# Ledger of designs, part 74: peptides against a protein of PDB entry 1IK9

Target 1, 211 residues: chain A of PDB entry 1IK9
Amino acid sequence: MERKISRIHLVSEPSITHFLQVSWEKTLESGFVITLTDGHSAWTGTVSESEISQEADDMAMEKGKYVGELRKALLSGAGPADVYTFNFSKESCYFFFEKNLKDVSFRLGSFNLEKVENPAEVIRELICYCLDTIAENQAKNEHLQKENERLLRDWNDVQGRFEKCVSAKEALETDLYKRFILVLNEKKTKIRSLHNKLLNAAQEREKDIKQ
Target 2, 207 residues: chain A of PDB entry 1IK9 as posed
Amino acid sequence: MERKISRIHLVSEPSITHFLQVSWEKTLESGFVITLTDGHSAWTGTVSESEISQEADDMAMEKGKYVGELRKALLSADVYTFNFSKESAYFFFEKNLKDVSFRLGSFNLEKVENPAEVIRELIAYALDTIAENQAKNEHLQKENERLLRDWNDVQGRFEKAVSAKEALETDLYKRFILVLNEKKTKIRSLHNKLLNAAQEREKDIKQ
Target 3, 195 residues: chain B of PDB entry 1IK9 as posed
Amino acid sequence: MERKISRIHLVSEPSITHFLQVSWEKTLESGFVITLTDGHSAWTGTVSESEISQEADDMAMEKGKYVGELRKALLSVYTFNFSKESAYFFFEKNLKDVSFRLGSFNLEKVENPAEVIRELIAYALDTIAENQAKNEHLQKENERLLRDWNDVQGRFEKAVSAKEALETDLYKRFILVLNEKKTKIRSLHNKLLNA

## One batch from the design tools (peptide; made by RFdiffusion4, then SolubleMPNN)

Design b2_p13_5_s1 (from b2_p13_5, 8 letters changed)
Fold by OpenDDE base, seed 3:
Structure b2_p13_5_s1 (fold): chain B 211 residues (1-211), chain C 211 residues (1-211), chain A 13 residues (1-13)
Amino acid sequence: as target 1 above (211 residues)
Amino acid sequence: as target 1 above (211 residues)
Amino acid sequence: DVEKELEKLVEES
């Protein structure tokens, strides 16, 4: 089961933060449980997949698009743009929300809720979920931090090896050329020496012919 | 201001999860505000630096060690080892906690709390803090994940360059040796040719003298 | 010795 708790403001009680919990299996489209609380009272309702489909049809909206709007309204909280306005009657237990588009507001959906007899249990469970989520996220953050530190070490190690490899390649090339120049110079000297011996032998032969 | 919310169980109400909020400035040693809630009622008390010092002295414990025990008791929640037991009287508003050490339990501290007139406000603020903490930790998690992905890419890039550098070094060495062998063989062939010319010239000279 | 290895390689060729 997935859940999201959002902070909302009711038009009827703009000074009091309310909390909207939505719980669902796999997808919001399959239906969900909605819970509203002000920290003293709680109200809950179940929304079926059929109700979501019917509301999408009544709005002449494609179901996936409608569910996308439900997700924005119910799971984002009051985002910074007040795009969604929430209304609740404690007397009728009727919850409805509107989408505000410049010059036009329209009802996006409505739910009949029931007042919870033991709101303290709902509130405790909600706080427990928040604390568990904090602990899970902290553990994940600590893991990611350690992994980042490992990756940074590994990067530095490979970078250092790479720099050494580049330097070693340049040094190898230079050393090989130096060694080869020495060997080639020896062979060139031997060639020169042999040429001089041939020239001398030819000159001596020319002297011997001239008696 | 720092704060921590912990889940605790009271000896008087073992079936009901309670929440212990501790709030402090810089260090727990400087004093703190303690808030207890069951999701319906809330109780708050202020603990001064002088009370913490006095309790440490009364226990014949070094202050830093005592504050270390307070931190474990009040900020860890009921850790898996039930090392700390919590007691609260709703009638007297007296909160006390004990440390359980094998065969010995001793009182670690006590606080007189006051019942909050508007517990809903305290509960709403507590939930708001949890939601804000979740959002902050999620944002940090997303950041660390992106950084991890970057570091992994950077590591792969350097590793690939390093492997290419190693291969290029080996190839360079092999290529240089091959080229040098060719040039040296040319010079050796020239030396052999010149030696043969010298030998032939010497043989012709010996024939001319016998002639 | 690179020289001796080079000399050997050039003698075996």
Scores: peptide ipSAE 0.021, ipTM 0.842, DockQ to the pose 0.868
Fold by OpenDDE base, seed 4:
Structure b2_p13_5_s1 (fold): chain B 211 residues (1-211), chain C 211 residues (1-211), chain A 13 residues (1-13)
Amino acid sequence: as target 1 above (211 residues)
Amino acid sequence: as target 1 above (211 residues)
Amino acid sequence: DVEKELEKLVEES
């Protein structure tokens, strides 16, 4: 079962933060359990897949789009833009919410809730879920941090090997050219020496012809 | 202000999870606010640095060691080993906890709490803190995940550059040797040609002398 | 020694 808890403000009680818990199996479309609490009282309702389908039809909205709006309203909380307005009557236990657009507000959905007899148990379970989520997220953070530290070490090691390879390539090129120049100069000197010997031999032959 | 919320079990109410909130400034040693709740009622007490020092002295424990035990008891919750036992009287509002060792239990500390008049506000604030912590940890997780993905890309890029550098070094060495051999062979051929010319000149001179 | 390897390569060629 997946769960999301969001803080919301009710139009009737704007000074009191309420908490909206939504619990579902695999997809929100298959139905969900909605729980509202003010930290003292709690109210719960079960919303079926059929009710979701009926609300989508009543709105003339495609079911997937409607569920997408439900997800934004109920799981994200009121985003920083207060795009969703929540209303609840504690007397009738009627919960409804509206989407506020620039010039138009429209009802997105409505649910009948039931007052929970033991709100403390619901609140304790909600806090337990929050603490479990914190612990899980902390463990994930610690794991990701250790993995990042590993990757950074591995990066530094390869970077250092790469820099050594670049330097070694340049050094190799320079060394090979120096050695090659030495050998070429030696061969060039030998060619010059042999050329001088040929010139001398030609001069001696010209002297021998001139007796 | 730093805060930690832990779930605990009271010896008097082992079936009901309680939540222990501890709030402090910079260090637990400087004092803290302790809040206990069962999701319906709440109790709060302020523990001063002087009270912590007095409890350490009464225990004949070094203050830093005592604060270390307080941290384990109050901030970690009962670890999986139930090393700390929590007791609370709702009548007297007296909270005390014991450290359980293999053959010995001893009182670690005791505090007078006060019943909160508006427990719903304390509970709402506690839930808000949990939700804020979840949101912060989720944002950290997303950041660390993105950074991990970046580091992995950067590692792959450097690794690929390193492998190319190794291959380029080997290719450079091979190419330079091939080019050097070609030039050396040309010079060697020129030396051989000049040597043959010298030998021919010597043979012609020997013919001219026999002539 | 690059010279010796170079000389060998020049001798073998």
Scores: peptide ipSAE 0.020, ipTM 0.842, DockQ to the pose 0.878
Fold by OpenDDE base, seed 1:
Structure b2_p13_5_s1 (fold): chain B 211 residues (1-211), chain C 211 residues (1-211), chain A 13 residues (1-13)
Amino acid sequence: as target 1 above (211 residues)
Amino acid sequence: as target 1 above (211 residues)
Amino acid sequence: DVEKELEKLVEES
């Protein structure tokens, strides 16, 4: 089961932060459990897939689009923009939320909740979930940090080896060419010397023929 | 101000998870604010640096060691081992905790708390802090994950360049030697040809003199 | 040891 807790402000009690918990299986479309608390009282309701479909139909909205709006409203909390307004009557236990666009505000959905008899248990479980989530995220962050430090070391090590390989390749090329030029020059000198000896021998023979 | 919330079990109410909040400035040694809640009621107390020093003295414990024990007891929650037992009287508002070692249990500290008149506000603030901490940790986690993926790509890229550099160095060495041997062999052949021409010229001259 | 083969090639030449 997936779960999201968000902070919301109710139009009726804007000074009192409320917490909206939504719990669902796989997808919000399959239905969800909604819990609202003010830190003293709690209210819970179950929303079925059929109710979600009916609300989408009543709105004349495509179901996938409607579920997309539900997900934005109920799981993101009030994003930075006051795009969603939440209303709750403690008397009727009626929860509804509206989407506010520039020129159009419309009711996105409504749910009947039930007052929880033991809100302290629901609040404790909610805090436990938050603390467990913090602990899990901290452990993941510590793991990722250690992995990042490892990867950075490994990158630096390979980079240093690569730079040494480049320099060693250039040095090898330079050394091989220098050695090659030396040997080649020695062979060229020997060839020149042998040619001069041949020329001298030919000149001496031409002198011997001319007595 | 630093803050830690932990889940604890009170000896008096072992079935009811309590939450222990500790808030401090820079170090726990400088004093702290402790808040206890069961999700319905809350109790708060302030512990001064002088009280911490007095508790350490009363225990005949070195202050740094005592603060180290306070940090383990109050900030870690009940670690996996039942090393710390927490006691609270709702009537006296007296909170105390014990360290349980194999053969010795001793009171580590005690604090007078005051019942909060509006526990819902304290609970809401506690939940807000948990949610804010979750959001911050999620953002850090996403950042670290993206950095990890970047570092892994960068490592793979440099590793691939390094392997290519090694192979290119070996190929260069082999190619340079092959080319060198070819040119050297041509020069050796030319030297041999010139020597043979010199030998023939010398033999012809020796024939002309004998004539 | 390509250096040693090169040295041998130089000495034999």
Scores: peptide ipSAE 0.020, ipTM 0.842, DockQ to the pose 0.279
Fold by OpenDDE base, seed 5:
Structure b2_p13_5_s1 (fold): chain B 211 residues (1-211), chain C 211 residues (1-211), chain A 13 residues (1-13)
Amino acid sequence: as target 1 above (211 residues)
Amino acid sequence: as target 1 above (211 residues)
Amino acid sequence: DVEKELEKLVEES
């Protein structure tokens, strides 16, 4: 089961933060349980897939778009307060909310809730879920931090090896050229020496022919 | 102000999860506010630095060690249930806890609490703190995830450049040696040709002298 | 060993 808890402010009680819990299986489209609490009382309602479909039809909205708007309204957490307005009557247990656009406000949804007999149990379970979520997120943070530190070390190690490889390539090229020039110059000197010996031998032969 | 919320089970009410909140400034040693709630009622007490010092003296324990034990007992969260036992009387508002070792149990601390007049406000604030902590931890998780993805890309990029540099170094060495051998062999052929010309010239001169 | 072939090439010359 997936769950989201959000802070909301009711138009009737703007000074008292309320908590809106929505719980669902796999997708919000398949229905959900809505729970409202003020930290003393709790109210719960179940919304079926058929009710979601009917509400979308009554609004003349495509079901996927309607569910997308419900997801924003009910799961956003404390989004910027100005986009959704929440209303609840403790007398009628009627919960409704409106989407406020620049030039147009419209009712997005409404639910009948029932007052919970043991609100303390619902509140305790809600706090337990928050604490579990904190612990899970902390464990994930610690894992990601350790992985970041590992990746940074691995990056520094390969970067240092890369820089050494670049320098070694340049040094190798320079060394091989130096060795090549030395050996080549030795061979050029030997060629020049042999040419001079040939010239001298030819000059001596020309002298020997001239007797 | 720092804060920690933990689940605890009271010996008197083992079926009902209670929440233990501890709040402090900078260090637990400087004093703290303890809050206990069952999701309906709340009880609060303030523990001063002087009370912590007195309790450490009464226990014949070094203050730093005592504060270290308080930190484990009160801030651990739901540690393994068997290490600390919590007791609370709603009638006397007396809260005390024991440390359970293999062969020895001892009272680690005790606090007088006061019943809160508006427990719903304390519970709402506690839930708000949990939701804020979840949001902060989620933002940190998203940041660390993005940083991990960046570091992994950067590692792959430099690793690929390093492998190319290794291959380029090996190819450079092989190419330079091939070029060197070609030029060296050309020079050797020229030296051999010049030696043969010298030998022929010497043989012709020896024939001319015998004539 | 390219170095040994290079050395042989230097010695034979």
Scores: peptide ipSAE 0.021, ipTM 0.842, DockQ to the pose 0.306; fails the geometry check

Design b2_p13_5_s2 (from b2_p13_5, 9 letters changed)
Fold by OpenDDE base, seed 3:
Structure b2_p13_5_s2 (fold): chain B 211 residues (1-211), chain C 211 residues (1-211), chain A 13 residues (1-13)
Amino acid sequence: as target 1 above (211 residues)
Amino acid sequence: as target 1 above (211 residues)
Amino acid sequence: DEKKKLEELVEKS
């Protein structure tokens, strides 16, 4: 089961933060349970997949697009743009929300809720869920931090080996050229010496023919 | 101001999860505000630095060690070991907690609380703090995840360059040796040719003298 | 030693 809790402001009580909990299985489209609380009272209702489909049809909206609007309205809270307004009657337990566009406001959906007999249980469970979510996210943060530190060490190790490899390649090339120049110079000296011996032998032969 | 919310179980009401909020400035040793709630009622009290010091002295415990025990008891909730037990009287508003060791149980501290007139405000503020903490931790998780992905890419890039550098070093050495063998063989062939010319010239001279 | 190895490689080739 997935769950999201958001803060909302009711048009009837703009000074009192309310909390909207939505819980669903796999997808919001399959239906959801909605719970509203002011920290003293709680109200709950169940919305079926058929109700969501009917509301999309009544709006002449494609179901996936309508569910996308429900997700923005019910799971994001009042985002930084007051794009969604929430209304609730404590007397009728009727909850409805509107999408506010620049030149048009329209009702996006509505739910009949029921007042919870023991709101303290709902509130305690909601706080427990928040604390569990905090603990899970802290454990993830600590894990990711340790992994970041590991990856940074591994990067530094490979970078240092790479720099040593580059330097060692340049040094190897330089050393090989120096060694080969030495050996080649010895062979060139031997060639020059043998050439001079041949020239001297030819000059001596020319002297011996001239008696 | 720092804050921690934990779940506790009261000895008097073991079936009902209670929430213990502790808030302080900089260090728990400087004093703190404690708030208890069951999701319907709330109780609060302020503990001064002087009360903490007095309680440490009464226990014949070093202040830093005592504050360390307070931190474990009040900020960790009932950890997996029932090392700390919590007691609260709704009539007297007296809160006390005990440390349970294998052969010894002792009172670690006690606070006089006051019943909050508007518990809904305390509960709403507590839920708001939980939701803010979730949002902050989610943002940190998303940041750390992106940084991990970056570090992994950077590691793969350097690793691939390092492997190419190693292979290029081995290839360079092999290529240089091959080229040098070719040049040296040419010089050796020239030396052998010049030596043969010298031997032939010496043999011809020996024939001319015998003639 | 490496000069001798290089010379030996050149002598054997």
Scores: peptide ipSAE 0.016, ipTM 0.844, DockQ to the pose 0.668; fails the geometry check
Fold by OpenDDE base, seed 5:
Structure b2_p13_5_s2 (fold): chain B 211 residues (1-211), chain C 211 residues (1-211), chain A 13 residues (1-13)
Amino acid sequence: as target 1 above (211 residues)
Amino acid sequence: as target 1 above (211 residues)
Amino acid sequence: DEKKKLEELVEKS
């Protein structure tokens, strides 16, 4: 089961924060349980997959688009742009919400809720879920932090090896050329020496012929 | 202001989860505000730095050690080992807790609480804090995840450059040796040719002298 | 030593 809790403000009670919990299985499209609380009273309603389909049809909206709008309204809370307006009557237990655009406002959906007999239990469970979520997120943060530190060490190690490899390549090239020049110069000296011996032998032979 | 919320079980009401909020400035040693709730009622008490000092003295415990035990009891909740037992009387508003060791149990501390007139406001604020903490932790998780992905890319890039550098070093060495062998063999061939010319010239000169 | 090793490598060639 997936769950999201958000803060909302009711048009009828704009001075108090309400909490809107939505619980669903796999997809919001499959239906959901909606819970509203003010920290003293709680109200719950179940919305079926068939009701979601009927609401989409009544709105003349494609179901996937409608579910997408429900997801934004019910799971994101009142975003900073007040794009969604929430209304609830404690007398009728009727919850409805509107989407406010620049030039157009329309009712996005409505639900009948039932007053919970033991609101304290629902509120305790909601707080428990929040505390569990905090603990899970903290454990994930600690894991990601340790992994980041590991990756940074591994990067520094490879970077240092790479820089050493670059320097070693340049040093190898320089060393090999120096060694090669030494050996080649010795062979050049030997060639010059042998050439001079040939020239001297030719000059001596020309002297021996001239007697 | 720092805050911690934990779940506790009261000896008098073991079937219901209570929530223990502790709020403090910088250090728990400086004093704290304790809030207890069952999701319907709330109780609050303020513990001063002087009361913490007096409680440590009454226990004949070093203050830093006492504050360390308070931190474990009040900020960690009932850990899985039931090391701390919590008691609260709704009639007297007296809260006390015990540390349970294998062979020794002792009272760690006690506080007078006052019943909150508007518990719904305290509960709403507690839920708001939990939701804010969840949002902050989620934002941190997303940041750490993106940084992990960046570090992994950077590692792969340097690793690939390092492997190319290793291969290029080996290839450079092999290429330089091949080129050097070619040039040296040419010089050796020239030396052998010049040596043979010298031997032939010496043999011809010896023939000319015998004639 | 390394010079001699280089010369020997060229002699074996």
Scores: peptide ipSAE 0.016, ipTM 0.844, DockQ to the pose 0.684
Fold by OpenDDE base, seed 1:
Structure b2_p13_5_s2 (fold): chain B 211 residues (1-211), chain C 211 residues (1-211), chain A 13 residues (1-13)
Amino acid sequence: as target 1 above (211 residues)
Amino acid sequence: as target 1 above (211 residues)
Amino acid sequence: DEKKKLEELVEKS
């Protein structure tokens, strides 16, 4: 089961933050349980896949698009864009919400809720879920932080090894060239010396032929 | 202001999860506000630095150690170790907690609370804080996840460059040695050829003298 | 040592 709790403001009671809990299995499209609370009272309703399909049909909206709007309305809470308005009658337990577009507001959905007999239990369970979620997210954050620190160390180590490899390559090339130039110069000197000896021998022979 | 909300179980009502909120400025030692709720009723009290000091003195405990025990008791909730037991009288509004050691339990602190007139407001604010904390932690988690993915890419890139540098160093060394051996062999061949020419010239001169 | 290794490589070649 997945769950989302959101803050909403009811049009009838805008000064009192309400909390909208939605619980579902795998996908919101297969149905969900909705719970509303003001911190004193609670109201719950179950919405079936058939009711979702009926609301989509009544709106002449494609089901996937309608479920997409339900996700935005019910799971995002009142985002700062006030695109969705929530209405609830405590008398009729009728919950409905509207999508506010630039030129037109329209009802996006409506649910019959039932007043919870023991709202304190629902509120306690809701707070427990929030605290569990906080603890889980904190543990994930601590894990990710430790992983980031590890990855940064590993990056620094490889970077330092890479820089040493680059420098060692340049040093190796320079050293090899220097050593080879020395050896080549020695051989070049020996060649020059041998050529001079050959020239001298040829000059001596030319003198011996000329007596 | 810092805040922590924890689940506790009261000895008098172990079947009903209670929530203990502690709010403080900078350090718990300078005083704190404590709020207890069962999801229906709420009780609040303010504990001053002087009261904390008095409780430490009454316990004959060093203040830093006492505050350390307060942090463990009040901010960790009932950890799975049940080291702390919480007691509350709804009649007297007297809250006290004990530390359970292997051989001895002792009272660690006591606070007079006051019943909140509008518990729904306190509960709503508590839920709001939980939801805000969840949202903040989720945003941090998403940031850390993106950073981890970046660091992993950066590590892979440097690792790949390092491996290429190692291979390029080995290839450079091998290529340089091969090229230099070829040039040295050419020079060695030239030296051998020049020596043979010198030997032949010397043999011809020895023939001309014997003549 | 490396000079000797280079000289040995040149002598063996």
Scores: peptide ipSAE 0.017, ipTM 0.844, DockQ to the pose 0.553
Fold by OpenDDE base, seed 4:
Structure b2_p13_5_s2 (fold): chain B 211 residues (1-211), chain C 211 residues (1-211), chain A 13 residues (1-13)
Amino acid sequence: as target 1 above (211 residues)
Amino acid sequence: as target 1 above (211 residues)
Amino acid sequence: DEKKKLEELVEKS
């Protein structure tokens, strides 16, 4: 079961932070359990898939779009202030919420809740869920941090090997050119020497013909 | 101010999860505020640095070691079950806890708490803190995940450059050797040609002398 | 040595 807890403000009690817990199986569309608490009292209601479908139909909204709005209203936590207005009557246990647009507000949904007989149990379970979520997130953070440190080491190792490879390539090129220049110069010197010997031999032959 | 919330079980109420909140400034040694709640009632006490020092002295324990035990008892959350036993009298508001070793239990500390007049406010604030901590940890997780993905990309990029550099080094060496072999072979051919011309000139001179 | 290896490579070619 998936669960989300959000802080909300009720229009009737704007000074008292309320908590809205929504619990569902796989998708919010399949229905959900909604729990409202002020830290003293709690109210719970079950919303079925059929009720969600009926509310979507009554709104003339496509079901997937309606569920998308429910998700934003009920699961986003404190979205940008005032986009969704929450209303609850403790007397009637009637919960409803509106979407506020610039020039128009419209009712997005309404639910009958039931007052929980043992609100302390619901509150304790809610706090337990929060603490479990904190522990899970901390463990995930520690894991991700260790992975980041590993990846950074691995990056540094490859970077250092890459820099050494670049330098070794440049050094190799320079060394090869130097060695080849030496060998080529030796061959050029030998060519010049042989050419001079040929010139001398030709000059000697011309001297021998001239007697 | 730093804060830690832990689940505890009271010896008197083992079926009801209690929550122990500890709040402190910089170090637990400087004193702390302890809050106990069952999700309906709450009790709070302030423990001063002087009280911590006195408890350490009464235990004949070095202060840093004592604070280390307080940290394990009060901040570790659910450590291994049963290492620390928590006791609370709702009547006297007396809270004490013991460390259980294999063969001996000893009192680690005791505090007088006060019943909170508005427990709902304390509980709401506690839930708010949990939700804030969840949000912070989620944001940190998302950041660390993005950094992991970045580091992995950066590693792959450098690895690919490194492999290209290795291949380019080998290719450079091979190409340079091929080019130099060609040039050297041309010079060798010219040397051989000049040497043959010298031999021919010498043979012609020997023919002219025999002539 | 490497000069000789280069010369040998050039001699064999």
Scores: peptide ipSAE 0.017, ipTM 0.844, DockQ to the pose 0.710

